# Designs tried in a protein design run: peptides against a protein of PDB entry 6UG1. Part 286

Target 1, 304 residues: chain A of PDB entry 6UG1
Amino acid sequence: SNEERKRRKYFHMLYLVCLMVHGFIRNEWINSKRLSRKLSNLVPEKVFELLHPQKDEELPLRSTRKLLDGLKKCMELWQKHWKITKKYDNVGLYMRTWKEIEMSANNKRKFKTLKRSDFLRAVSKGHGDPDISVQGFVAMLRACNVNARLIMSCQPPDFTNMKIDTSLNGNNAYKDMVKYPIFWCEVWDKFSKKWITVDPVNLKTIEQVRLHSKLAPKGVACCERNMLRYVIAYDRKYGCRDVTRRYAQWMNSKVRKRRITKDDFGEKWFRKVITALHHRKRTKIDDYEDQYFFQRDESEGIPD
Target 2, 301 residues: chain A of PDB entry 6UG1 as posed
Amino acid sequence: SNEERKRRKYFHMLYLVCLMVHGFIRNEWINSKRLSRKLSNLVPEKVFELLHPQKDEELPLRSTRKLLDGLKKCMELWQKHWKITKKYDNEGLYMRTWKEIEMSANNKRKFKTLKRSDFLRAVSKGHGDPDISVQGFVAMLRACNVNARLIMSCQPPDFTNMKIDTSLNAYKDMVKYPIFWCEVWDKFSKKWITVDPVNLKTIEQVRLHSKLAPKGVACCERNMLRYVIAYDRKYGCRDVTRRYAQWMNSKVRKRRITKDDFGEKWFRKVITALHHRKRTKIDDYEDQYFFRRDESEGIPD

## One batch from the design tools (peptide; made by RFdiffusion4, then SolubleMPNN)

Design b2_p30_8_s2 (from b2_p30_8, 13 letters changed)
Fold by OpenDDE base, seed 3:
Structure b2_p30_8_s2 (fold): chain B 304 residues (1-304), chain A 30 residues (1-30)
Amino acid sequence: as target 1 above (304 residues)
Amino acid sequence: MLEEIKKKLETYTPDQLIAELMKEVDKYFS
């Protein structure tokens, strides 16, 4: 019905706000001074020096290569620190079906909430789910004075799915769900004036994204619980930015149709949510990023 | 509103949050 369409759209909006606020809270938690002091001790001086290369005036690419090598070594150090990767409880923050949402609303399951103190302990010990691990990795880079962002791929239910039964065939293996991450890292490269993408936990990859990312879900089975729609960046100064354009090859043709921002009302609403979560002044880094997004929009063109 | 949501998200499980959101949605369409 038209009513059910409105209901699902509204639920999607509220759920999206909750996910975005969750990302904001986790970003505040990883800024813990106590955690920072502990995590800085994981990074040897030689690796710290690679993270902070001198500017090569002749070939800035040499400085970028040192930074990339430093980030690779940080990923290796992080793997040594992380002792226990817990499975997600159910589907974690991956996308639920409408049927699963309805069933969960009826289930008064006493799930344990993860408090800030428990999170900080989990990161410090190297015990937790992949999301906690990624968040801890961002905290380690920030402890080394790296301009690292926490990235969250927000997975609200698909309001464009109007099927009554949205049950996934039970065979969607946990493996297909977790094939692509929900959380990752971006690091500012001051030499190239670009964000470097870092997945320290799932794919264990470093990318300089041009047109497409390896972190973008591919294949039907993976996309059922991980739809690239809302990729939100949280920086160390409590900035909040929509960076979906970086990871979406087909933003205008495909991704926009699955976003609340497909219409003017949704665009204005979503901008208000971003603004409310953005707690810093604009910087030159934001200018370079917006220029990159503009160039990507022009290059994609209008879908025929 | 966002501060209230923040406080809830610090204390609510994902399922509790979903249940609350369902109630808010139902109230909006009732």
Scores: peptide ipSAE 0.051, ipTM 0.752, DockQ to the pose 0.691
Fold by OpenDDE base, seed 2:
Structure b2_p30_8_s2 (fold): chain B 304 residues (1-304), chain A 30 residues (1-30)
Amino acid sequence: as target 1 above (304 residues)
Amino acid sequence: MLEEIKKKLETYTPDQLIAELMKEVDKYFS
């Protein structure tokens, strides 16, 4: 019905706000001074130096290469620190079907809430789910004075899916679900004036995204619970930015149609949500990023 | 609203939050 369409759209909006606020809270938690002191001790001086290369005036690319090598070594150090990767409870923060949402309203299951203290202990011990691990990795980089962002791919239910039953069939559903991450890291490269993408846990990759990302879900099965629609960046200064354009190859033709921002009302609403979560002044880094997004929009062209 | 949601997210499980959101949605459409 038209009513059910409105209901699903509104539910999607509220759910999206909740996910974005969750990302904000986790970003606050990883800024813990106590955690920072512990995690800085995981990074030896030689790796710290690689994370903070001098500017090579002859070839700035050499400085970027040092940073990339430092990030690779940090990823290796993080793998050594992380002892136990837990499976997600149910689907974690991956996308639920409408049927699963309706059923969850009836389920009084006492899920254990992860408190801030439990999170900090989990990161410190290296015991937790992949999301906690990624968040801890961002904390380690921040402890080394690296300008690292927490990235969250927000997975609200698909308001464009008007099917009544959206139950997903199959035993491989979990494996396909976790094929691509929900959380990852970005690191500012001051030499190239670009964000470097780092997935320390899932794909264990470092990427300089140009036109496409390895972290963007590809294929029907993995896209059922992980649709690239709202990639939100949380920085160490409590900035909040929509960085979906970086990871979306087809932002205008495909991704926009599945976002609340497909219409003017949704765009204005979503901007208000971003603004409410953005607790810092604009910087030159934001200017370089916006310029990159502009160039990406121009290069995609207008979909026919 | 955002501060209330923030406070709830610190204490609520995803399923509890979904259940509350459903109640808010139902209230909005009632």
Scores: peptide ipSAE 0.045, ipTM 0.769, DockQ to the pose 0.731
Fold by OpenDDE base, seed 4:
Structure b2_p30_8_s2 (fold): chain B 304 residues (1-304), chain A 30 residues (1-30)
Amino acid sequence: as target 1 above (304 residues)
Amino acid sequence: MLEEIKKKLETYTPDQLIAELMKEVDKYFS
């Protein structure tokens, strides 16, 4: 019905805000001074130096290569630190079906809240789910004074899906679900003026995304619970930015149709949400990023 | 709304929050 469409759209909006606020809170938690002091000790001086290379005036690419090597070593150090990767409880922050949402509303199960103190302890011990691990990795990089962003692929229920989804099949569903990450890292390369994508936990990859990312879900089964629609970046200064354009090959033709921003009302609303979560002034880094997104929009063109 | 959601997210699991949001949605459409 038209009413059910409105209900699902409204629920999608509320759910999206909740996810974005969750990302904001986690981003605040990883800025913990106590955590920073602990995590900085995981990074040897030689690796710290690679993270902060001098500018090579002859070949700036050499400086980028040092940074990439430093990030690779940080991923290796992080793997050594992380002792226990817990499975997600149920689907974690992956996309739920409408049926699962309806069923969860009736579920009186007392879920254990992860408090800030519990999170900080989990990161410090190297015990937690993949999301906590990624968030901790971002905290470690920030502890080394790296301009690292927490990236969150927000997975609100698909308001464009009007079907009553059947339960997705159990064991194979989890493997397909976790094939691609929900959280990852971006690191600012001051030499190339680009964000470097780092997945320290899932794919264990470092990418300089041009047109395509390995982190973008591919295949029907993987996309059932991980639909690339809202990739939100949270920086160390509490900036909040939509970076979906980086990871979406087909932003205009495919992704936009599945976003609340498909219409003017949704665009204005979503901009208000971003603005409310953006607690810093604009910087030249934002200008370079916006220029990159503009170029990507022009290169994709308007869908026929 | 945002500040309330923020406070709830500090104390709620995603599932608890979803359950609350469902109740709010149901109230809005009732």
Scores: peptide ipSAE 0.045, ipTM 0.769, DockQ to the pose 0.735
Fold by OpenDDE base, seed 5:
Structure b2_p30_8_s2 (fold): chain B 304 residues (1-304), chain A 30 residues (1-30)
Amino acid sequence: as target 1 above (304 residues)
Amino acid sequence: MLEEIKKKLETYTPDQLIAELMKEVDKYFS
């Protein structure tokens, strides 16, 4: 019905806000001074120096290469630190079906809340789910004075799906779900004036995204619980930015149709949510990023 | 709204929050 369509759209909006606020809270937690002191000790001086290369004036690419090598070594160090990767409880922060949401509303099961203290302990011990691990990795880079962002791919239920969702029943459903990450890292490259994408946990990859990312879900089974729609960046200064354009090859033709921002009302609403979560002044880094997004929009063209 | 959601997310699991959001949605459409 038209009413059910409105209900699903409204629920999607509320759920999206909750996910974005969750990302904000986790970004606050990873700024813990106590955690920072512990995690900085994981990074040897030689690796710290690679993270902070001198500007090569002759060939800035050499400085970028040092930074990339430093980030690679940080991923290796993080893997040594992380002892236990726990499975997600249920589907974690991956996309739920509408049926699962309806069933969850009826389920009075008491779930154990992860408190800030529990999170900090989990990161310090190297015990937790993949999301906690990524968040801890961002904390380690920040402890080394790297301008690292926490990236969250927000997975609200698909308000464009008006079908009665069949239960995603199958042993492979979890494997397909976790094939691509929900959380990852971006690191500012001051030499190239670009964000470097780092997935330290899932794909264990570093990339300089041009047209497509390895982190963008591919294939029907993977996209059932991980649909690239809202990629939100949280920086160390409590900035909040929509960075979906970086990871979406087909932003205008495909991704926009599945976002609340497909219409003017949704665009204005979503901008208000971003603004409410953005607690810093604009910087030159934001200017470079916006220029990159503009160029990506022009290069994609208008969908035929 | 955001501060209230923030406070809830400090104490609620995602599933608990979803259950609450469902009640809020039901109330809005009732």
Scores: peptide ipSAE 0.079, ipTM 0.794, DockQ to the pose 0.769

Design b2_p30_8_s3 (from b2_p30_8, 13 letters changed)
Fold by OpenDDE base, seed 2:
Structure b2_p30_8_s3 (fold): chain B 304 residues (1-304), chain A 30 residues (1-30)
Amino acid sequence: as target 1 above (304 residues)
Amino acid sequence: MLEEIKELLETYSPEQLIAKLMEEVDKYFS
């Protein structure tokens, strides 16, 4: 019905705000001074120097290579620190079906909300789910004065799915779900004027995204609980930016159709949400990023 | 439930909704 379409749209909007606020809160928690002091001790001086290379005036690419090597070593150090990777409880922050939402409304399950103190302890001990691990990795890089962003792929229910029953086939569902991350890291490369993508936990990869990312979900089974629609970046200065364009190959032709921003009302509303979560002034880094997004939009073209 | 969600989204700006959500989170963790 038209009413059910409206219901799903409004529920998607509310759920998206809740997810984006969750990302903001986790980004605040990883800025903990106490955590920063502990995590900085995990990084030897030689690795710190690689994270902060001098500008090579002859070949700026050499400086980028040093940064990449530093980030690789940080991933290795993080793997040594992280002792226990817990499975997600149920689906974690992956996408729920409409049926699962309806069933959960009937079951007032007391979700144990992880407190700030418990989160900080989990990161400090190296015990937690993959999301906590990624968030802790971002905290470690920030403790080393690296301009690292927390990235969150927000997974609100698909308001464009009007099917009543989307029973997901059970057996491989968890493996397919966790094949791609929900949280990852971006690091600013001051030499190339680009964000470097870092997945320290899931794919254990570092990439400079050009046209496509390895972190973008591929295949029907993986996309059932992880649809790339809202990739939100949270920086150390409480900036909030939509970086979906980086990871979406087909932003205009495919991804936009699955976003609230497909219409003018949704675009204006979503801009207000981003603005409300963006607690810093614009910088030259934002200018370089917007220029990159513009070039990516021009290169994709307008879908015929 | 639909009317309640509609009322929440129509009554509160995204900023007010976010502020209220943050306040409720802070109360829950205090």
Scores: peptide ipSAE 0.027, ipTM 0.633, DockQ to the pose 0.055
Fold by OpenDDE base, seed 4:
Structure b2_p30_8_s3 (fold): chain B 304 residues (1-304), chain A 30 residues (1-30)
Amino acid sequence: as target 1 above (304 residues)
Amino acid sequence: MLEEIKELLETYSPEQLIAKLMEEVDKYFS
């Protein structure tokens, strides 16, 4: 019905805000001074120096290569620190079907909320789900004074899906779900004036995204619970930015149609949400990023 | 709104929050 369409749209909006606030809270938690002191000790001086290379005036690419090598070593150090990767409870923060949402409303199970203290302990011990692990990795980089962002691919239910029964194929559902991450890291490369994408946990990859990311879900089964629609970046200064354009090959032709921002009302609403979560002044880094997004929009063109 | 959502996210698991959101949606459309 038209009413059910409105209901699903409204629920999608509320769910999206909750996810975005969750990302914000986790970003605050990883700024913990106590955690920072502990995690800085995981990074040897030689690796710290690679994270902070001198500017090579002759070939800035050499400085970028040092940073990339430092980040690679940080991923290796993080793998050594992380002792226990817990499976997600059910689907974690991956996309739920409408049926699963309706069924969950009836489920009075007391779920234990992960408190800040529990999170900090989990990160410090290296025990937790992949999301906690990524968040801890971002905390470690921040502890080393690296300009690292927490990235969250927000997975609200698909308001464009009007089917009641979305039976997901059962047997490989978890494997297909976790094939691509929900959380990852970005690191500012001051030499190339670009964000470096780092997935320390899932794909264990570092990339300089030009047109395509390895982190963008591919294949029907993987996209069932992970639709690239809202990739939100949280920085160390409590900045909040929509970085979906970096990871979306087909932002205009495909991704936009699945976003609340497909219409003017949704665009204005979503901008208000971003603004409410953006607690810092604009910087030159934001200018470089916006210029990159503009160039990517022009290069994609308007879908016919 | 933001502080209320923050408090909710600190108080409830994602599943509990989803359940509450469903209850609020059901109230709004009932």
Scores: peptide ipSAE 0.048, ipTM 0.713, DockQ to the pose 0.699
Fold by OpenDDE base, seed 3:
Structure b2_p30_8_s3 (fold): chain B 304 residues (1-304), chain A 30 residues (1-30)
Amino acid sequence: as target 1 above (304 residues)
Amino acid sequence: MLEEIKELLETYSPEQLIAKLMEEVDKYFS
């Protein structure tokens, strides 16, 4: 019905706000001074120097290469620190079906909320789910004075799916769900004036995204619980930015149709949510990023 | 608003939050 369409749209909006605020809270937690002091000790001086290369005036690419090597070594150090990767108890922050949402509303299970103290302990000891691990990696880079962002791919239920029964055939293996991450890292490269994408936990990859990301879900089974729609960046200064354009090859043709921002009302609403979560002034880094997004929109063209 | 939402997210599990959101959605369309 038209009513059910409105209901699902509204629920999607509320769920999206909750996810985005969750990302904001986790970003505050990883700014813990106590955690920072502990995690800085994981990075030896030689790796710190690679993270902070001198500007090569002749070839800025040499400085970028040193930074990339430093990030690779940080990923290796993080793997050594992280002792226990817990599975998600269910689907974690991956996308639920409408049926799963309806069933969960009826099941008043006393789920334990992870407190800030428990999170900080988990990161410090190197045990937790993959999301906690990624968040801890961002904290380690920030502890080394790296301009690292926490990235969250928000997975609200698909309001464009109007099927009554949205049960996934039970065989969608946990493996297909977790094939692509929900959380990752971006690092500012001051030499190339670009964000470097880092997945320290899932794919264990570093990339400089041009047109395509390895982190973008591919294949039907992987996309059922991980739809690239809302990729939100949280920086060390409590900035909040929509960076979906970086990771979406087909933003205009495919991704926009599945976002609340498909219409003017949704665009204005979503802008208000971003503004409410953005607690810093604009910087020259934001100008370079917006220029990159503009160029990506022009290069995609209008979908035929 | 943000503080209230933070408190809400710290108080409730994702499942409890989903349940509460469902109740609010149902109330809005009733």
Scores: peptide ipSAE 0.049, ipTM 0.714, DockQ to the pose 0.639
Fold by OpenDDE base, seed 5:
Structure b2_p30_8_s3 (fold): chain B 304 residues (1-304), chain A 30 residues (1-30)
Amino acid sequence: as target 1 above (304 residues)
Amino acid sequence: MLEEIKELLETYSPEQLIAKLMEEVDKYFS
């Protein structure tokens, strides 16, 4: 019905705000001074120096290569620190079906919300789910004075799916779900004037995204609970930015159709949400990023 | 539920909703 379509849109919007606020709060927890002091001790001086290379005036790419090597070593150090990767409770922050949402509304299960103290302890011990692990990795990089962002792929229910029964049947549902991350890291490369993508936990990859990312879900089964629609970046200064364009090869032709921003009302609403979560002044880094997004929009062309 | 969500989203701007959610989270984690 038209009513059910409206219901699903409103629920999607509310759920999206809740997810984006969750990302904001986790980003604040990452900035813990106590955690920072502990995590900085995981990074040897030699690795710290690689994270902060001198600018090579002859070949800036050499400086980028040092930074990439430093980030690779940080991933290795993080794997040594992280002792226990817990499975998600149910689906974690992956996309729920409409049926699962309806069933969960009836089941007032008191989900034990992870407190800040529990999070800090989990990161410090190296015990937690993959999301906590990624968030802790961002905290470690920030402890080393690296300009690292927490990236969250927000997975609100698909308001474009008008099927009544959206039950996902299958023994491999969890494996397919966790094949691609929900959280990852970006690091500012001051030499190339680009964000470097780092997945320290899931795919264990570092990439300089040009047209497509390895972190973008591929295949029907993986996309059932992980649809790339809202990739939100949270920086150390409480900046909030939509970075979906970086990871979406087909932003205009495919991704936009599944976003609330497909119409002018949704675009204006979503801009208000981003603005409300953006607690810093604009910087030259934002200018370089916006220029990159503009170039990516032009290069995609008009969808045929 | 639809009316309640609609009313919530009509009553509160995204900013106010975020502020309330942040406040609720702060209270729950204090």
Scores: peptide ipSAE 0.025, ipTM 0.635, DockQ to the pose 0.055

